Peptides against a protein of PDB entry 2N1D. Designs and how they scored, part 81

Target 1, 169 residues: chain A of PDB entry 2N1D
Amino acid sequence: EVKVKIPEELKPWLVDDWDLITRQKQLFYLPAKKNVDSILEDYANYKKSRGNTDNKEYAVNEVVAGIKEYFNVMLGTQLLYKFERPQYAEILADHPDAPMSQVYGAPHLLRLFVRIGAMLAYTPLDEKSLALLLNYLHDFLKYLAKNSATLFSASDYEVAPPEYHRKAV

## One batch from the design tools (peptide; made by RFdiffusion4, then SolubleMPNN)

Design b1_p19_1_s4 (from b1_p19_1, 6 letters changed)
Fold by OpenDDE base, seed 5:
Structure b1_p19_1_s4 (fold): chain B 169 residues (1-169), chain A 19 residues (1-19)
Amino acid sequence: as target 1 above (169 residues)
Amino acid sequence: EEEEEEEKKLEELLEELKK
């Protein structure tokens, strides 16, 4: 198994996210004020501003593209709690062809990194490529941790309406 | 100990996803 280490600063948020959804019966506000696409773009720009070489810039863009692709593939089947399924169904009905990276935000993106390790285990990558990828994934997670105050907030969640409860359970 | 508890919680979260 490929292990992706979650920064200690972000582990409490995963618990809070879980609690907001499963215990408090809240939903993340969709579409996200800052979606996954925007977060990844900000990261790429951040890396460019640090004076990276052209080769490193190219690598960052590839990593960003990869994260986006994995997120879009895994969101619906791997990254949702049961309580969130009706909301996802509504999103699909309203935006059938929209990538979920344009709808969801930081909390769901963080959930990806809890699951992505298992998926990477089935991806045919040579040892060198895998190591490089893991380095960038960890770098991105550090970026999320650095900006956690602006990316993760309970105020982005709201209590699900009574009508939703009837659909969810 | 705290790290172990956090790891256990994350594992539980993993199991609750995708249901």
Scores: peptide ipSAE 0.066, ipTM 0.712, DockQ to the pose 0.023
Fold by OpenDDE base, seed 1:
Structure b1_p19_1_s4 (fold): chain B 169 residues (1-169), chain A 19 residues (1-19)
Amino acid sequence: as target 1 above (169 residues)
Amino acid sequence: EEEEEEEKKLEELLEELKK
C-alpha cells in the first residue's frame, strides 16, 4: 500500500472534524466560504511565485488537477460520515451539475488524503512517477499545515437543525 | 507509542467514513 503521511499539525484537526460531525452533530457550512478549487488555485499560485522553471509549473498544475479529480470522484462515496449524507443529498439536488470541489472545503479535502493512498496503489504509475507524485502530495499537505489557521476552523460548522436530525437517524 | 496511538485513531476515523 502507498502511504501518504499526514502532517502532525493536521492530525488533531481530523479528530476535531470527526468530533464536530459525529458526536456534536454539526455540519460543515455549505457551500464552503473557501472551496477546494480555491484552495488548490492558491497552492498553485504559491508554487508558481516560488518556482523558476516551466517544467516545475507544469508538474504543479498536473498535481492540482489530479487532486481535484480524485476529490470529485471520492467525495460522495468515501469522504462523508453517515451524519453528512442528508446534507450531501440536498447539495446534489440544489447543485446537480456542480463539481463537489466547488461546494466543499478544506476539511473534506483533508479527508481525501486519509484515503488517497489506497487509490494510488491502483494507479498505472511507474515507481519514479509515483515517487514524484508523492513528493508533491506531501508538499501540498505541508502547505495546508502552514495555512491551517485560515483553512480549518470550528466556526465553519453549525449545529444541525431538528429537522435534519430526523433525516439522519 | 504516541505515533502508534495517533495512527490508531486515524484508522478508526477512516472506518467511520463511507457509511
Scores: peptide ipSAE 0.082, ipTM 0.712, DockQ to the pose 0.023
Fold by OpenDDE base, seed 3:
Structure b1_p19_1_s4 (fold): chain B 169 residues (1-169), chain A 19 residues (1-19)
Amino acid sequence: as target 1 above (169 residues)
Amino acid sequence: EEEEEEEKKLEELLEELKK
């Protein structure tokens, strides 16, 4: 399995996210105030502002595109807790053609990196390409950690109403 | 069923992080 290291600063958030959803029975407010698309865009712009070469800029864009693609593919099948399934179903019903990167936000994006390693293991990448990709993924995660105060907040969650609990059983 | 299994794996991993 390909190992994607989660920054230590973000591991507590994963736990908080898990607790908010699974134990406190809260839901992340959707559509996200700051969706995955915007987070990735901010990252790309951040990298650009640091004076990267053309090649590095191209690589960043490719990584951003890749992260977005993986997120959109994996969100519904791998990144949701059971309690979130009814919410996801409602999103699909209301926005059948919308990519989930435009709906979900930082917490679910972070969950991607818990799972993406397994997916990358089956991707036909040579060792050098994989190493490069991992470097950028880790760089992105460091970016998330650096901006965690603005990206991750329990205030973005809300207690699910009683009617939702009936759907989630 | 596969979806449920993947979801459970995520939960289990996060349970480990909680410790």
Scores: peptide ipSAE 0.082, ipTM 0.687, DockQ to the pose 0.020; fails the geometry check
Fold by OpenDDE base, seed 2:
Structure b1_p19_1_s4 (fold): chain B 169 residues (1-169), chain A 19 residues (1-19)
Amino acid sequence: as target 1 above (169 residues)
Amino acid sequence: EEEEEEEKKLEELLEELKK
């Protein structure tokens, strides 16, 4: 298994996120005020502003595209708690062709990185390419950690209505 | 020790995903 290390600063948030959803029966407000697409765009722009060469810019764009693709593929099947399934079903019913990277936000994006390692283990990448990818993934995670105050907040969650609770459990 | 407990919690929440 390929290990993607989550920054220590973000691990407590993953626990809080889990608690908000599973124990407190709250839902992340959708569509996200700041969706995954926007977060990735901000990261790419951040990297560009730091004086990256054309080659580095290309690499960042490819990584961003890859993260987006993995997120859109994995969100519905691997990144949701059971309590969130009715919400996801509603999103799919209302917006069947919308990429989930335009709907969901930072908390679900962070969940990707706890699962992506297993997926990368089955990806046909040479050791050098894999190492480079991992470096960028860790770099992105560090970016999330640095901006955690604006990306992760319990105020983005709300108590699910009684009607939802009844159908979710 | 604290890191180990955090890793354990992370493992537990991982099991709650994909259900």
Scores: peptide ipSAE 0.069, ipTM 0.708, DockQ to the pose 0.023

Design b1_p19_2_s1 (from b1_p19_2, 9 letters changed)
Fold by OpenDDE base, seed 1:
Structure b1_p19_2_s1 (fold): chain B 169 residues (1-169), chain A 19 residues (1-19)
Amino acid sequence: as target 1 above (169 residues)
Amino acid sequence: SRLEELTKRIVEILLKAEK
């Protein structure tokens, strides 16, 4: 299996995110104030401002597009806790044609990188190619860590209303 | 699969960018 290393400074957030949803029965406010599309766009612009070559700029853009695609494919089936399922169903009903990268935000994006390794393992890559891909993914995670104070906050969650509890299993 | 082909494409681009 492909190992994607999560920065140490982001691991506590994964625990907090899990606690907010599973123990405290809160929900991340949707649609996100800053959605996945916006985060990825900011990252791409950040990399561009660093003075990369045209080829490397193109590479970053392709990685961003790839992360977005993986997120949109995996969100509904791989990244949600059971308590979040009714919320997701409501989102699908209200926005059936909207990609989830336009609805969800940083916490769910971070969850992707906990799961993406197993998905990448389905692609036969040599060690050099895999290492190169992982370098780009780790660079993005480093960006998330650098901006964690603005991207991850418990204030983006709210206690689920009573009617939600009644339909949540 | 779709994601597999996507990943292969990205890797090819990354390899070219390293040169």
Scores: peptide ipSAE 0.665, ipTM 0.953, DockQ to the pose 0.704
Fold by OpenDDE base, seed 5:
Structure b1_p19_2_s1 (fold): chain B 169 residues (1-169), chain A 19 residues (1-19)
Amino acid sequence: as target 1 above (169 residues)
Amino acid sequence: SRLEELTKRIVEILLKAEK
């Protein structure tokens, strides 16, 4: 199995995120004030400002595009807690053709990296290739950790109204 | 699959960037 290491700084947030939704019955405010697209764009620009070579800049852009694609494919089926399903259904009904990377934000993006390892395992890669890919993914996660104070906040969640509870099986 | 092909493409680009 492909193991994607989550920075220790971000692991507590995964617990808080789970607690806010599953125990406290809160929902992440959608559409996100800072969506996945913008986070990835900021990362790409950050890497560019660090003076990387043209080849590595292009590589980062491709990784960003890849992360976005994985997120958009996996969000609806693998990244949501049961309590979030009605909210997702409402989003789909209102914006059926919008990529979820334009709707959801950092918490759900972080959840991707908890699950992405299993998905990557479906692609046969040699040791060198896998290590290289993981290096880029880990670099992005490090970026999230550095900016965790602005990307992850309980204030981005709200208590779901009673009407929502009735829809949430 | 779509994601599998995407991953292969990305890896190829990453390998080239290392050279």
Scores: peptide ipSAE 0.671, ipTM 0.955, DockQ to the pose 0.712
Fold by OpenDDE base, seed 4:
Structure b1_p19_2_s1 (fold): chain B 169 residues (1-169), chain A 19 residues (1-19)
Amino acid sequence: as target 1 above (169 residues)
Amino acid sequence: SRLEELTKRIVEILLKAEK
């Protein structure tokens, strides 16, 4: 099993995110004010500003691209709570060709890292390779934790309208 | 798979970056 360590600072947010949607019947406001693309771009720029070598910079960029790809593939099928399904359907209808990384934001991106470990397990990697990849992923998660005050807020959620409740499963 | 191949590619890049 591939274990992706979620920073302790972010674990409570995962609970809050779950509670907001499943218990309080709220939805994350879409399109996100700060979407996944922008978060990843900010991270890449942050890493660049720290004076990485060209190889390390390229590596970070590839990791960013990889995270984006994983997110776009997994969002619709793996990262949504049941209550969010109608919203997702509406997003697809309104933005059929837009990658979900341009629509969704930090909370859903964080959910990716709860699920990504299982997905990574499908790739046969030696211990060194896996550890290296995880280090990069953990570094990104550390960045999210460092910026959690600006990235994660209950104010980005809103109570779903009555008509939504009627069609939500 | 798509993601598997992506992961392998990324890992190769990461390994090169360690050198």
Scores: peptide ipSAE 0.675, ipTM 0.956, DockQ to the pose 0.710
Fold by OpenDDE base, seed 2:
Structure b1_p19_2_s1 (fold): chain B 169 residues (1-169), chain A 19 residues (1-19)
Amino acid sequence: as target 1 above (169 residues)
Amino acid sequence: SRLEELTKRIVEILLKAEK
């Protein structure tokens, strides 16, 4: 099993996110005011400003691209709660060719890292390679934790309208 | 798979960056 460690300070958010959607019947407002693409770009720029070598800068960019790809592949099938399915369907209908990394934001991106470990397990990697990859992923998660005050907020959610509730539950 | 190949490619790049 590939275990991706979620920072302790972000674990309570995962619970809040789950509660907002499943119990309080709220929806994350879409399109996100700060989408996944923007978050990843900010991270890449942050790493660049820290004085990385050209090789490590290139590596970070590739990891960012990889996270984006994983997110876009997994969002619709693995990262949504049942209550969010109608919302996702509406997004697909209105923007069928738009990558979900341009629509969704930090909460759903964080959900990716709860699931990505199982997906990584399908890739045969030696111990050294896996550890190296996990180090980069953990570094990104640390960045999310550092900026959690601006990335995660219950105010980005809203109570779903009655007509939505009827078709979602 | 698509993601598997992507991951392998990324790992290769990461390994090179560590040298």
Scores: peptide ipSAE 0.679, ipTM 0.956, DockQ to the pose 0.716

Design b1_p19_2_s2 (from b1_p19_2, 8 letters changed)
Fold by OpenDDE base, seed 4:
Structure b1_p19_2_s2 (fold): chain B 169 residues (1-169), chain A 19 residues (1-19)
Amino acid sequence: as target 1 above (169 residues)
Amino acid sequence: SEIEKLTKKIVKILNEAEA
């Protein structure tokens, strides 16, 4: 199985994210103040500012596009906790054609990397190609870890109202 | 699957970029 290693700095956040939603019955504020599209754009710009070659810059852009597509495909079916389903349904009702990368933010994006490995395992890849892809994914995760103080905060969550609890059960 | 198609596409491009 393909394993995407999550930086140690971000592992505690995954626990906090789970706790905020599942135990504390909070919801990530949507639409995100800083959505997935914005995070990916910042990453791409960050990589460009580091003096990469044209080929590497092109590769980063493709990885960004790929991560975006992965996220948009997997968010609704793979990345949500049960408690978040009513919120997602509301988002779909209000914005049926909007990509979820424009709605959700860093916590849900991070969840992608917890799940993506299993999905990648179904794609036959040669060792070199897999390593290459993983290197880019890990580089992005490193970026998230570096910027974790600004990307991940409990203040981005809100206590769900009582009427929401009724929908979630 | 969609993920498989996306992955193959990305990998192809990445391989080209590294060549």
Scores: peptide ipSAE 0.559, ipTM 0.933, DockQ to the pose 0.789
Fold by OpenDDE base, seed 2:
Structure b1_p19_2_s2 (fold): chain B 169 residues (1-169), chain A 19 residues (1-19)
Amino acid sequence: as target 1 above (169 residues)
Amino acid sequence: SEIEKLTKKIVKILNEAEA
């Protein structure tokens, strides 16, 4: 398995996220106030403002596009807790063509990086290429950690209504 | 897989950018 290091600052949030959904039976409010697309765009702009070379800027943009696609591929099958399945089904039914990166937000995006390592292991990469990719992914994770106060909040969750609870459990 | 395809694409671009 490819090891993707999650910043220590974000690990407690993963626990809180899990607790909010699984134990407290809450749901992340959808559509997200700040969706994955927006977060990635902010990151790209942040990197651009740092005065990077054209090549590095291009690389960042491609990584952003890649992360977005990773998320859209994996969200429904890999990143949801059981309790979230009815919510996801409703989203799909109402908006079958909407990319999930436009619906979900930071917490689910962070979950991607918990799971992506195992998926990356399926791709045969030379050590240098793997390290390079991981460096970019880790850089993005550092960005999430730096902005964690605005990206991760329990107030973005809400108690699921009784009718939802009945169908989810 | 889709992930594999995406990864190869990204890595190719990253390698070119770092060259």
Scores: peptide ipSAE 0.580, ipTM 0.938, DockQ to the pose 0.755
Fold by OpenDDE base, seed 5:
Structure b1_p19_2_s2 (fold): chain B 169 residues (1-169), chain A 19 residues (1-19)
Amino acid sequence: as target 1 above (169 residues)
Amino acid sequence: SEIEKLTKKIVKILNEAEA
C-alpha cells in the first residue's frame, strides 16, 4: 500500500470527526460554509503568494485539480460513515449535478487522504514519480495542518433530528 | 479505473514541471 502520512496535528481530528458522527449522532452542516473548492483555491493562492516559479505554480494548480477530482470520485463510495448516507442521498436529490467538492468541507477532504493511498497502489508508477506525487500531497496536508484551527471545528456539526435517526439506523 | 487515469495524468504533468 502507498503510504500517505497524515500530519500528527490532524490525527486527533479524525478521531473527533468519527466520534461526532458515529457516537454523538451529529452531522456536518451541509452545504459547507467553506467547501473543498474554496479550500483548494486558498491553497493555490497561498502557494502562488510564496513566490514559486511558473512551472511550480502550474504544478500546484494541476495537483489542486487532481485532489478535487479524487474527492469527487471517492466521496460517495469511500469517504462516508454509515450514519452519513441519508444525508448524502438528500444532497444528491437536491443537487444532482453539483460536484461534491462544492458541498462538503475540510473534514471529508481530510478523510480522502486516509483512503487515497490504497487507491494509488493500483496505479503502476516508478518510484520517482510516486515520490513526487506524494510530496505534493503531503505539502497540501501540511497546509491543512497549518490552518486546522479555522478548518476543523466541532461547531460545524449539528445534532441530527429524530426523523433522521429513523432512516439512518 | 478513473483514479488510475487521473493519477497518471497528474504524474505526467508533475514530471514535466520538475524536469
Scores: peptide ipSAE 0.563, ipTM 0.935, DockQ to the pose 0.762
Fold by OpenDDE base, seed 1:
Structure b1_p19_2_s2 (fold): chain B 169 residues (1-169), chain A 19 residues (1-19)
Amino acid sequence: as target 1 above (169 residues)
Amino acid sequence: SEIEKLTKKIVKILNEAEA
């Protein structure tokens, strides 16, 4: 398995996220106040402001596009806890063609990086190429860690209502 | 797979950018 290292300062959030959903029976409020598309756009603009060359800027934009697509492919099948399934089903029913990167936010985006390593392992890459890709992914994770105070908050969750529990398996 | 296809595309671009 390809190892994607999560910054230490974000690991406590993963535990909190898990606890909020599975133990406290809360749901992340959807649509997200700041969705994945917006987070990725902010990152791209941040990198641009750092004075990247044209080639580096192009590369960052393609990585952003790639992360977005990774998220949209994996959200429904790989990134949700069982308790979140009814919520996802309702989102699909209301917006069947909407990219999930426009609906979900930072917590679910972070979950992507917990799971993406196993998926990347199925793509044969030379060591240099793999290292290069991981460097860009780790750079983005560093950005998330730097902005964690504004991106991750328990106040973005709420207790699931009785109606939701009645729909839950 | 979709993930494999995306990964190969990204890696190709990144290698070109680093050249």
Scores: peptide ipSAE 0.561, ipTM 0.934, DockQ to the pose 0.764

Design b1_p19_2_s3 (from b1_p19_2, 8 letters changed)
Fold by OpenDDE base, seed 5:
Structure b1_p19_2_s3 (fold): chain B 169 residues (1-169), chain A 19 residues (1-19)
Amino acid sequence: as target 1 above (169 residues)
Amino acid sequence: SKIKELTEKIVEILKKAEE
């Protein structure tokens, strides 16, 4: 299996996220105040401001596009807790053609990197190629860790209403 | 799979960028 290392700074958040949803029966506020698209755009701009070469800038843009697509493919099937399924269904019903990267935010984006490794294992890559991809993914994760104070907050969650509990398993 | 296709595309671009 492909190992995607989550920064130590973000591991506690994964636990908090799980606790908020599964134990406290809260939901992340949707649509996100800062969605995945915005986070990725900020990252790309951040990398650009660092004075990278044109080739590196292009590579970052492609990685951003790739992460976005990974997220949009995996969100509905791989990244949601059972308690979040009714919320997702409502989002799909109201916005059937909207990419989930425009709806969800940092917590769900972080969940992607917990799951993506197993999916990448199905793609045969040589050691050099895999390392290269992982370097970019880890660089992005480092960015998330650096900005974790603004990206991850329990205040972005709220207690689900009683009506929701009746729909959730 | 979609992810496989995406990964192969990204890797190809990244390798080129490293040249």
Scores: peptide ipSAE 0.475, ipTM 0.913, DockQ to the pose 0.761
Fold by OpenDDE base, seed 4:
Structure b1_p19_2_s3 (fold): chain B 169 residues (1-169), chain A 19 residues (1-19)
Amino acid sequence: as target 1 above (169 residues)
Amino acid sequence: SKIKELTEKIVEILKKAEE
């Protein structure tokens, strides 16, 4: 397994996220007020403002695109807790043509990085290549950590209605 | 897999960016 290091600042949030959903039976408000697309766009713009070379800027843009695609591929099958599955089904019904990166937000995006390591392990990369990729992923995670106060909040969750509980695991 | 394909593409681009 490939280890993707989650910033220490964000690890408690992962626990809180899990607790909000699994124990407190809350749901992240969807569609997200700030969706994954927006977060990634902000990151890209942030990196651009730092004066990167053309090649580095291009690389960041590709990483952003990659993260987005990773998320869209993995969200429905690997990033949701059981309690969230009815919500996801409803989202698919209501937004059949929308990528999930336009629906979900920071908490689910962060979950991606908890799971992506195992997926990356199936790609035969040399050590240098893997390190290079991880550096970019970690850089993005660092960005999330720096902006955690605005990106992660329990107020973005809401208690699931009784009707939902009947549908949920 | 899709993840594998994406990863390989990204890595290729990143390598070029390091040059």
Scores: peptide ipSAE 0.467, ipTM 0.911, DockQ to the pose 0.762
Fold by OpenDDE base, seed 3:
Structure b1_p19_2_s3 (fold): chain B 169 residues (1-169), chain A 19 residues (1-19)
Amino acid sequence: as target 1 above (169 residues)
Amino acid sequence: SKIKELTEKIVEILKKAEE
């Protein structure tokens, strides 16, 4: 298995996220006030402001595009807790062609990095190539950790209404 | 695999960026 290291600062959030959804029966408010697209854009701009070379800037942009696509591919099938399935179904029904990166936010994006390692394991990469990719992914995760105070908040969740609870269980 | 295709694409680009 390919191990994507989650920054220690973000691990408690994963627990809180899980607790909010699974135990407290809350839902992340959708559409996200700050969606995945926006987060990735901010990251790209942040990297650009650091004065990287043109090649490195291009690489960052491609990594951003890749992360976005990873998210859009995996969100519906890999990143949702059972309790969130009805919410996702509603989103799909209302916005069938909208990429989920425009709907979901930081918590679900972080979940991607918990799951992506297993998916990457199916790609035959040499050690150097894998390390290179992981370095960029870890750099992005470092950015998430640096901005965790603004990206992750329990206030972005709300108690699911009784109607939802009945159809979710 | 979509993930596989994406990964290979990204890696190729990243390799070039390191040159």
Scores: peptide ipSAE 0.502, ipTM 0.919, DockQ to the pose 0.762
Fold by OpenDDE base, seed 1:
Structure b1_p19_2_s3 (fold): chain B 169 residues (1-169), chain A 19 residues (1-19)
Amino acid sequence: as target 1 above (169 residues)
Amino acid sequence: SKIKELTEKIVEILKKAEE
């Protein structure tokens, strides 16, 4: 398995996210106030402002596009807790053609990096190539950690209504 | 898989960027 290191600052958030949903029976408010698309756009602009060559800027844009696609592929099948499945079904019914990167936000994006390592292991990359990719992914994770105060908040969750509990049981 | 395809594409681009 490919090891994707999550910044220590973000590990407590993963626990809180899990607790909010599985124990407190809350749901992340959808559509997200700040969706995955906007987070990735902000990251790309941040990298641009730091001064990069044309090649490096292009690379960052492609990594952003890749992360977005990873998320959209994996969200429905890999990144949701069981309690969130009725909510996801409702989103699909209301917006069948919308990419989930336009609906979900930072918490679910962070969950991607918990799961992506196992998927990357199926790609026959040499050690240097894998390290190169991981460097970019880790750089993005550092960005999330740096902006964690604005990206992750329990106030973005709400108690699921009684009617939802009936559907989830 | 889709993930494999995406990964290979990204790596190819990243390698060129490192040159």
Scores: peptide ipSAE 0.493, ipTM 0.917, DockQ to the pose 0.767

